# Designs tried in a protein design run: peptides against a protein of PDB entry 4GMN. Part 54

Target 1, 375 residues: chain A of PDB entry 4GMN
Amino acid sequence: RYANITLLALVTLASIGTDFQETLVKGNQGSRESPISAADEEWNGFDDADGDAMDVDQKSSSGEDQEEDYEEIDVKEDDEDDDDDSITSEMQADMERVVGADGTDDGDLEDLPTLRELIQTAVPQLIRLSNLPIDSDESLTIQSHALSALNNISWTISCLEFANGENANIHNAWYPTAKKIWRKTILPILEADSADLKLATQVTSLAWAVARVLHGETPTDGNPHRKFISLYHSSKQQAGGNSNSIEEPEDPFQGLGVKCIGVVGSLAHDPAPIEVNREVGVFLVTLLRQSNNVPPAEIVEALNQLFDIYGDEELACDKEVFWKDGFLKHLEEFLPKMRTLTKGIDKRTQPELRTRADEALLNLGRFVQYKKKHA

## One batch from the design tools (peptide; made by RFdiffusion4, then SolubleMPNN)

Design b1_p11_8_s3 (from b1_p11_8, 6 letters changed)
Fold by OpenDDE base, seed 1:
Structure b1_p11_8_s3 (fold): chain B 375 residues (1-375), chain A 11 residues (1-11)
Amino acid sequence: as target 1 above (375 residues)
Amino acid sequence: MLTEARLKFLK
């Protein structure tokens, strides 16, 4: 009974985190649909004329009319309007405030009651549940659901804009909580060095969500970047050896490798220690050098992380790592490989991967040009 | 989301 109530509460908190994320994504998409006027560039298609009239033969197969009297089973569509209005009117109102906050409302978390309760009440309990001793399948299930709920909440918050002092109230409330998730949930699981790839994937996803807000201010105690780099390499060794393929997620961007890259990239941002930045930068550049054996989605993420880490020339990592370790040469040498990689992705079967690879290729060209101009 | 860093290169 108590277990089932706890599981239901964890599932509900995980759903709330997802629905909140979807609402943020929908709200942010609505603000980006400024109608780019479709300039009707009449691409006058090529007039290729050649009229070979292949005569497809009229084979007249006389299939017999078996009138099978399909009894019209009047399936009453019980329109169970599963109004999966899982988004409470309060959550929607909180989201509308967060998305509609023109940067003048230093809104207190008092004006965001749902988000406040998620951060202040729910997350501390989820941290507690994620830290329970694993002594049963029930405790493992509780941990998995607690990690899922923490992941969804953390991802949702990581989708908020915090640049230029936007959402500063939310950032200020989340920041100490994010550090607590890192120290109390993520680090202990990473230190346990479990061979459980499911748990490793869950904690790595959570770590990425948390690190997307904390960046280089993520606690460096115990060199967590090296643990995620090690996890990356271990995940590749297991995929090569045992035909118990954990089904590669249908989404290539949901892979453990991508998540590891996302975490370590986020950890390497300013004001990360220069040694942490260097180790991550060398790891990411090494992936590009070894790109023939690296999934395209991981290359896309590695490029994006490199752009985010080294995009500002005023940062210490620009001089002390990017220029000093000669990263520009490796990025320039990777341009032709990236063009080949991107062209090799089928737009029909992997449209998202192709779009993100085309974007990353464009940005790589621009980034290399930028760095050459500011050398 | 494209970070401000990515946006500097998209412009």
Scores: peptide ipSAE 0.032, ipTM 0.720, DockQ to the pose 0.496
Fold by OpenDDE base, seed 2:
Structure b1_p11_8_s3 (fold): chain B 375 residues (1-375), chain A 11 residues (1-11)
Amino acid sequence: as target 1 above (375 residues)
Amino acid sequence: MLTEARLKFLK
């Protein structure tokens, strides 16, 4: 009895998350569908009507020469003492404390009561349910439904714009909760080293949704990027051995490999440690070098992550990783391979994959040109 | 969704 009520509640929460995501996606598509279709009305030629030259008499007002006495400000060359701005271990500990202070600034969600109740009431219960001991098929079913509900909520929130202070109230309410999902749900499941590919796919999808908001501020405890890289490689070994057992998802972008790339890419963003960024960057560039054995959807995601991580030259990872490790050469050498790969995708059978590959190819060309200009 | 970074290369 209680299990069935819990399952119904979890299915309902997962549905609410999906319905909200669809509404946000439709809203964002509707805002990008500015009516371009109405402006193809024939621009009939502008007739040359003869408008009269009105002769505006500019009166020459006399400039009085005020001799402003330039007092010679004796700029003393104060010796710039090179104050070695050694970030004191106290400032680093205060930054770690400010980043580690879950300032429970419960972002003001008074105007969003449904979202408030989802974040503050439902998500903590879903975290609890995802951490129940797995001792029965019923407990495994409850965990799977709790992960599905967390995934749908997290993906929905990750589709909001948070740049330039947009949705700051939602961001502030979600941020500490996202860290709690990471630490209490994602990490324990990853550390359990389960051979269950379904569970691994669910937790990796949730991890990607969470990391799309937290980026490089995602908790680095236990080097989760290495766990997802290992999971990527393990998933490829299993798929190669048993061609009959893993129904490849109908959507190539829902594959475990794509999800692993999406997670590790998101984890490598600023302010991620340079070593985390390097390990992820090397992994992504290695996929491009080995592209003959990599699904096209994973190549598209790996390119997109590389553009997102290294698209800003002001970031430390540009100098310390992108240029030092010679990534530009690998991207340039990959251009002709990407053209061949993209042309090999049938537009009729895989229209979305082809569109996203055409976009990634275009961006790769532009990104290589950009980086060559800023070399 | 295209990130703002990807949009810099689409322009």
Scores: peptide ipSAE 0.033, ipTM 0.714, DockQ to the pose 0.457
Fold by OpenDDE base, seed 4:
Structure b1_p11_8_s3 (fold): chain B 375 residues (1-375), chain A 11 residues (1-11)
Amino acid sequence: as target 1 above (375 residues)
Amino acid sequence: MLTEARLKFLK
């Protein structure tokens, strides 16, 4: 009786997450479908009438030479010992442990009561339910539904714009909760090293949704990027061996490989540690080099992640990884392969995959030109 | 959404 009520509640929460996502997507599409078509009133250019520019001869004066002898003020280099108080990531985590007592800096969600209740009330219960000991098929079912609800909520929130301080109240409310999902739900399931590809796919989908908001601020404990890279490789080995392959999802972008790429790409964004960025960047560039054996959707996602990670020249990863490890050469060498790959996708049978591949090809050309100009 | 980085290359 209690299990059925819990399952119904989990299905309901998963539905609310989906319905909220659809509403946000429709709202954002409706704001873009505002017809730009009406304000192309022909701004008839100013007729450059022949205005005689009067030759105002302003002659003014000759002021004199004064050689003021600026004395060399011998500014003593006081060797201020820069005590590089580099607050180590451990000290910051310990300060977050000491300061992260009950300072509910509740990002003020007063205007968003449903979202507040989802983040503050529902998500903590979903985290708890996803961490129950698996001792029965019933507990496994509860975990799967809790993960599905967390996934839908997290994906919905990850569809909001947070750039330039947009939705800052939602970001501030979600950020500590997203870190809790990562540490309490995602990491423990990844550490359990279960051969369950369904569970791995659910957790990887959730991890991608969470990492799309946290980016390089995603907790690096236990090198999760390496676990997702390992999961990527393991998933490819299993698909090659047993003809009882889990039916590849009808949508090529819903595959476990794409999800793994999306997670590790998101984890490698600034301010990720340079070595995390490097390992992910090398992984992504290696997929492009091996593209003959990689699904087109994974290539599209890998390119998009590379553009997102290395699109800013001011970031430390540009100098320390992109240029230092010679990524530009590999991207340039991949251009003709990407053209062949994209042309090989049938527009009639896979229109979305073809569109996204055409966009990724265009962006690859522009990105290579950009990087060559800023070399 | 396209990231701001992707939007820079789509222009």
Scores: peptide ipSAE 0.032, ipTM 0.712, DockQ to the pose 0.492
Fold by OpenDDE base, seed 5:
Structure b1_p11_8_s3 (fold): chain B 375 residues (1-375), chain A 11 residues (1-11)
Amino acid sequence: as target 1 above (375 residues)
Amino acid sequence: MLTEARLKFLK
């Protein structure tokens, strides 16, 4: 009875975390529909005038009208009751305040009651539940649901803009809690070195969400970047041996490899120790060099992380790692490979992967040009 | 989303 109530509460907290994320994504899309004024610049295409109309008179053979009797498949509209898990009016109001805050209102968490209760009340309980002794299938189930709820909440918060002092109130409230999740949930599970790939995937997803906010200020205790690099390599060894057992996630960006890259990339941002930055940078550049054996989604994520880490020439990692370790040469040598990789992705079967690869290719070209100008 | 770092290369 108590277990079922706890599980229901954990599922509800995980749902709330997802619905917040969706609302943030929708709100950020609406602000970009500033009408690009259709500047009617009629690009007068080249009048290639003179193509002689060869009159190839090919006789259309009259193929007979076979009236194939289309049996009207009475598609019963199963009224799937879209349990439109309607964002609670309080949650929607909090999201509208977060999304609609043109970054000038130092809105206290007092004005965000749902988000406040998630951070201050729910997350501390989820951390406690994720740290229960694993002695039963019930305790494993509770841990999994607690990790899912922590993941969804952490991802939602990681979708907020914190640059230039935006959402500083939320950042300031989340920052100590994020460090607590890292130290109390993520590190203990990583140190337990479980062979459970499901648990590893959940913890790595949570670690990525947390590290997207903490960046190089993520606690370096126990060299967590090396644990995630090790996990990346271990996951590849297991996938190569038993083609039958890891359902590759339908979304190529939900793979454990992508999540590991996302974590270690985020951990390597300034002000990360230069040694951590170097180890991660070398790992990411090595993936590009070995790209023939790396899934396209992992290459896209590795490129994105390299751009985010080394995009600022004023950072110590630019001089001490990027230039010193000769990363530009490896990125230049990767450009033709990235073009081939991107062209190899079918736009019909993998439209998102293709779009993100086209973007990463464009950004790679720009990044290389930028770095050459600032050499 | 393009991170701020990626936006530096769009100029």
Scores: peptide ipSAE 0.032, ipTM 0.726, DockQ to the pose 0.511

Design b1_p11_8_s4 (from b1_p11_8, 5 letters changed)
Fold by OpenDDE base, seed 1:
Structure b1_p11_8_s4 (fold): chain B 375 residues (1-375), chain A 11 residues (1-11)
Amino acid sequence: as target 1 above (375 residues)
Amino acid sequence: MLTEARKKFLE
C-alpha cells in the first residue's frame, strides 16, 4: 500500500515537472522568443560589439619635441605569490554547508509557489528516495521513479534562460538544490559502478540536466567527467558485444552516448578547471576524429558542446586549451567529414537528426571562420 | 518517460 502511494506520488511529481515546463515556456513567450534549448541555439559567434569606431579626428597638432627624460622606475616585480586559491573540495563543501544551512530565503520564489514547493519540499524527498538501500525490486522501482522525477524537474529548470540575470530568483533557489542532487544522488550512484545500464542512463540524464545549470561550477570531486567518459566507452563496448539486448532508443538524441557527451560538455564550461576542460575537449575532438564509428547524434552533440565551451575567446580555456592543443585544425579537417555525414542522413526517416546535423554543420563552418579571424 | 520530456524541449 505505501509503495503504491509513493509510486503514484513519484509519477505525479514527474508529470508536474513536465507540465511546469509548458507553463514556464508559455509564461516567457509573452516577453521573449521561445527559449531555444541551448543545445539547439545556432552558434552565431560572439557579436563583435560594434566597435563604435570613434572617428578620432587626427588633429595634426605639430607640437614641439620636448625630450622628457623618462626615468626608468625600477618596478620591483614583487613576486606576488599566486596563492592559487584553488577552492579546496573541503572549502567548497564548507561553503555548501553554509549555503545549505542558510534557509532558502522563502522570499525569492513568492511569485512561483509551485516551483518553490517542487524545489524546497519535493526535491529533498526525491533525493532521499533515490538513496534508499536497494534490497528489493520495490526499492529499485522507487529509486527509478525518484530519479525520473528529479530528471524532469531538473530538465525543466535547465531550459530556463539564466543569462543576463534572467530568472535569477529561480537560479538562486535551484543552484544549491542542484548541487545537493549532484552530491547526494548523482555521485553516489556513479561511485557504486552498477552494471545496470538503465540506472546509468537515468543518472546520466539527471546529471546532464543538473550540469546544464551548474556548468563549470558543478562539483569536481572524484573527477565525475572521467566517470562519464568511462561510462561512454563502456556503453560502446557493450553495444558491440550484445547486438540483441539494448533497444537503441527510438530517438538518437536519447542514447546514453549523447547524454554522456552532454554531461561532460556541460562540466567543461567556464569556470571549470583547465585540466577538466582539456580532458573533455580532447575527448570531444577525439570523437570527431573517430567519427566513422560514432553515431551521428553523438557527433552533433559533441560539436554543440565544443561551440559552447570554446565560443568565447576571452575565456582561459580558449588560449590554454583550444589554441594550445590545436583544436582548430581538427575542426577544419572534420568539416568535409561532417558534410558527408550530414548528407548521409535520410531526411525522410530521420528528419530531426538531419535538421540538427545541418545546423551543426552550418555552425561548424561559422565557428571555424570565426576562430580563423581571431587567430 | 525520459524521452518524452526531452522531445518537448526540442519541439
Scores: peptide ipSAE 0.034, ipTM 0.607, DockQ to the pose 0.047; fails the geometry check
Fold by OpenDDE base, seed 4:
Structure b1_p11_8_s4 (fold): chain B 375 residues (1-375), chain A 11 residues (1-11)
Amino acid sequence: as target 1 above (375 residues)
Amino acid sequence: MLTEARKKFLE
């Protein structure tokens, strides 16, 4: 009885996390559709109206009124108002405030009651449930659902912009909680050295969502980047040996390899220790060198992480790692391989993978040119 | 969203 109530609550919290993410994505799309078009239409008013009014008077012909009786097919538009009643008016109001918030208010989450309750009330319980002793299939199920709910909430928050002080109130509320998830949920599961690839995938997804906000401020205790690099390599060895391949996720970007790259890339951002940055940078560059045996989605993610880590020349990792370890040469040598890889992706069967590979190829060319100008 | 780092390469 208590387990079923707990499972229902965990499923509900996971749903709320998803619905919140969808609303954030829709809100961010609507803000980009701000019609730049309406302001530029007014200035086209140089109607050079000189076009001479040729008065051609052509008269007469009396063609017959065939009353074709168009049967008005009363297509009842059943307005199935799919009132997607899943979004509570409180969640919608919180989302409108998050999307419309000029990031200047150092304010408490007082104006975001749903998000406040998720962070302050729900997440601490989810952390507790994810840390239960695993002594039964029921406790394992509870852990899996708690990790799923933590994942959805953490991903949703990681979709917010925090650059330039945007959403600073949410960042400040989430930051200590994100560190708590890392230390109390992620690290203990990674240290248990479980052969469970499902659990490893769940914890790695959660770790990526958390590390996308914490970046190089993610706790470095026990060198978690090495654990995720080891997990990456172990996952590749298992996929090669047993023809009972874990069904590769339909989405190539949901693979454990991509998730591992996303985690370690995020962990290597400033202000990460230079040694952590170096080990991750060498790992990512090594994937590009070995690209013939690496899935295209993992190459796209590895490139994106390299651009994000080394895109700022003012950072210590630029001088101490990027230039010192000669990464530019490896990126330049990879350009022709990336062109071949990208062209090999069928636009019809894998449109998203092709689009993201075309973008990563474009950015690789620009990044190499940028770094050559700033050498 | 493109990260701020990637925006610098779009210019």
Scores: peptide ipSAE 0.040, ipTM 0.759, DockQ to the pose 0.507
Fold by OpenDDE base, seed 3:
Structure b1_p11_8_s4 (fold): chain B 375 residues (1-375), chain A 11 residues (1-11)
Amino acid sequence: as target 1 above (375 residues)
Amino acid sequence: MLTEARKKFLE
């Protein structure tokens, strides 16, 4: 009884986090349509050419009867009560305030009551539930649902803009909580060194969401970047041995390899220690050099992380890692390989992967040109 | 979404 109520509450918190994320993604797409003035180009109608009505004949073949009387099981639609819409409306109102708030009010989360309760009340309980001793299938289920809820909340918050002091109130409220999730949930699970790929995927997804906000300020205790690099390599060894057991996610960007790259890339941003940045940068550049054996989605993510880490020439990692370790040469040598890889992706079967690869290829050309001008 | 770092390559 208590377990079912806890599971229901965890599912509801996870759904709430998803709906919030969808609303943010839709809102952030709408704000980028600057009204390009629709100039009135009168699309002159194409002419009515009269082409003839050929009479294709009616042949009537009469095949027979069999009436198999499948009994209409009258599944009574139990009216599950519309109570879910009320929680989504308060959350939508909080999100509309976040998207519309020009970041001038250094105010506490007083105007964002739902987000405040999620950060201050729900997340501490989810951290506690994710740390329960795993002694039963029930405790494992509770941990999985607590990780899912933490993941959805953390992803939603990671979709907010925090550049230039935007959403500073939310950042300031989330930052200490994100560090608690890292230290109390993520690190203990990573240190347990479990062979459970499902748990590893859940904790890595959560780690990416948290690291997208904390960047190089993510706690460096126990060198977590090396644990995620090791997890990346271990996941590739397991997939190569037993081709039948791990359903690759339908979305190529939801793979454990992509998630590991996203985590370590985020951990390597300024103000990360230069040696952490170097180890991650060398890992990412090594993936590009070995690209013949790397999924295209992981190459796209590795390129995006390299652009984000090394896109600022004023950062210490530009001089001490990018230039010193000769990364520009490796990126330039990868350009023709990236063109071949991108052209090899079928637009019909993998339209998103192709679009993201075309973007990453364009950005790689521009990034190499940028770095050559600033050499 | 293009990061600020990636926007510098559009100019």
Scores: peptide ipSAE 0.041, ipTM 0.764, DockQ to the pose 0.463
Fold by OpenDDE base, seed 2:
Structure b1_p11_8_s4 (fold): chain B 375 residues (1-375), chain A 11 residues (1-11)
Amino acid sequence: as target 1 above (375 residues)
Amino acid sequence: MLTEARKKFLE
């Protein structure tokens, strides 16, 4: 009884976190749809002038109309009530406020009651549930659902803009909670050295979501970047041995390798220690050098992380790591390989991967030019 | 979502 109620509550919290993310993504897309004025570019029709009237001979084959009486099988569409997991009107109102707020309110979460209760009431319980002793299949299930709910909430919050003081109230409320998730949930699971790849994927996804907000302010205790680099390498060794057992996720960006790259990249941002930045930067550049054996999605993520880490020349890591360790040469040497890799992705079967690879290729060219100008 | 760092290279 109590386990089933707890599981239902965890599933509901995970759903709420997903629905919140989808609505924020839709709201951010709608705000970028500035009305492109339909400039009626009158597509001036191709004046195909040359009317060579080839006489199509009308052969009148009189095929007999067999009226096959198609019995209209009234397939009652069972309206499967898609349980439209209808975002409550309060959640919609909170999301509209978060998307529409000109972020300058140093206010508390008083105007965001749903988000407040999620951060202040739900997340501390999820942290507790994720830390229960694993002694049964039920306790493992509870941990998995608690991690799922924490992941969805953390991803949703990580999709908010916090630059220039935007959403400062949400950032200030989330920041101490994000550090608690890191110290109380993520680190203990990473230290347990579980052979469970599902658990490793869940905790790494959560770690990425948390590190996308905390960046280089993520707690460095126990060198977590090295644990995620080790996990990356271990995941590759396991995938190479048992080609039959790990269904690669249908989405190439949901792979454990991509998630590991996303975590360590986020951990290497300013104000991360220069040695942490160097170890991560060397790891990412090494993936590019070894790109023939690296999935395209991991290359895309590694490039994006390199751009985000080293895109600001005023940061200490630019001088002390990027220039000192000669990263520009490796990026320039990788540019022709990236062109080949991107062209090798089928637009029909992997449209998202191709789009993101085309963007990463464009950014790589521009980044190399930018760095050459500031050399 | 493109980070502010990546936006500088998309312009």
Scores: peptide ipSAE 0.039, ipTM 0.754, DockQ to the pose 0.445

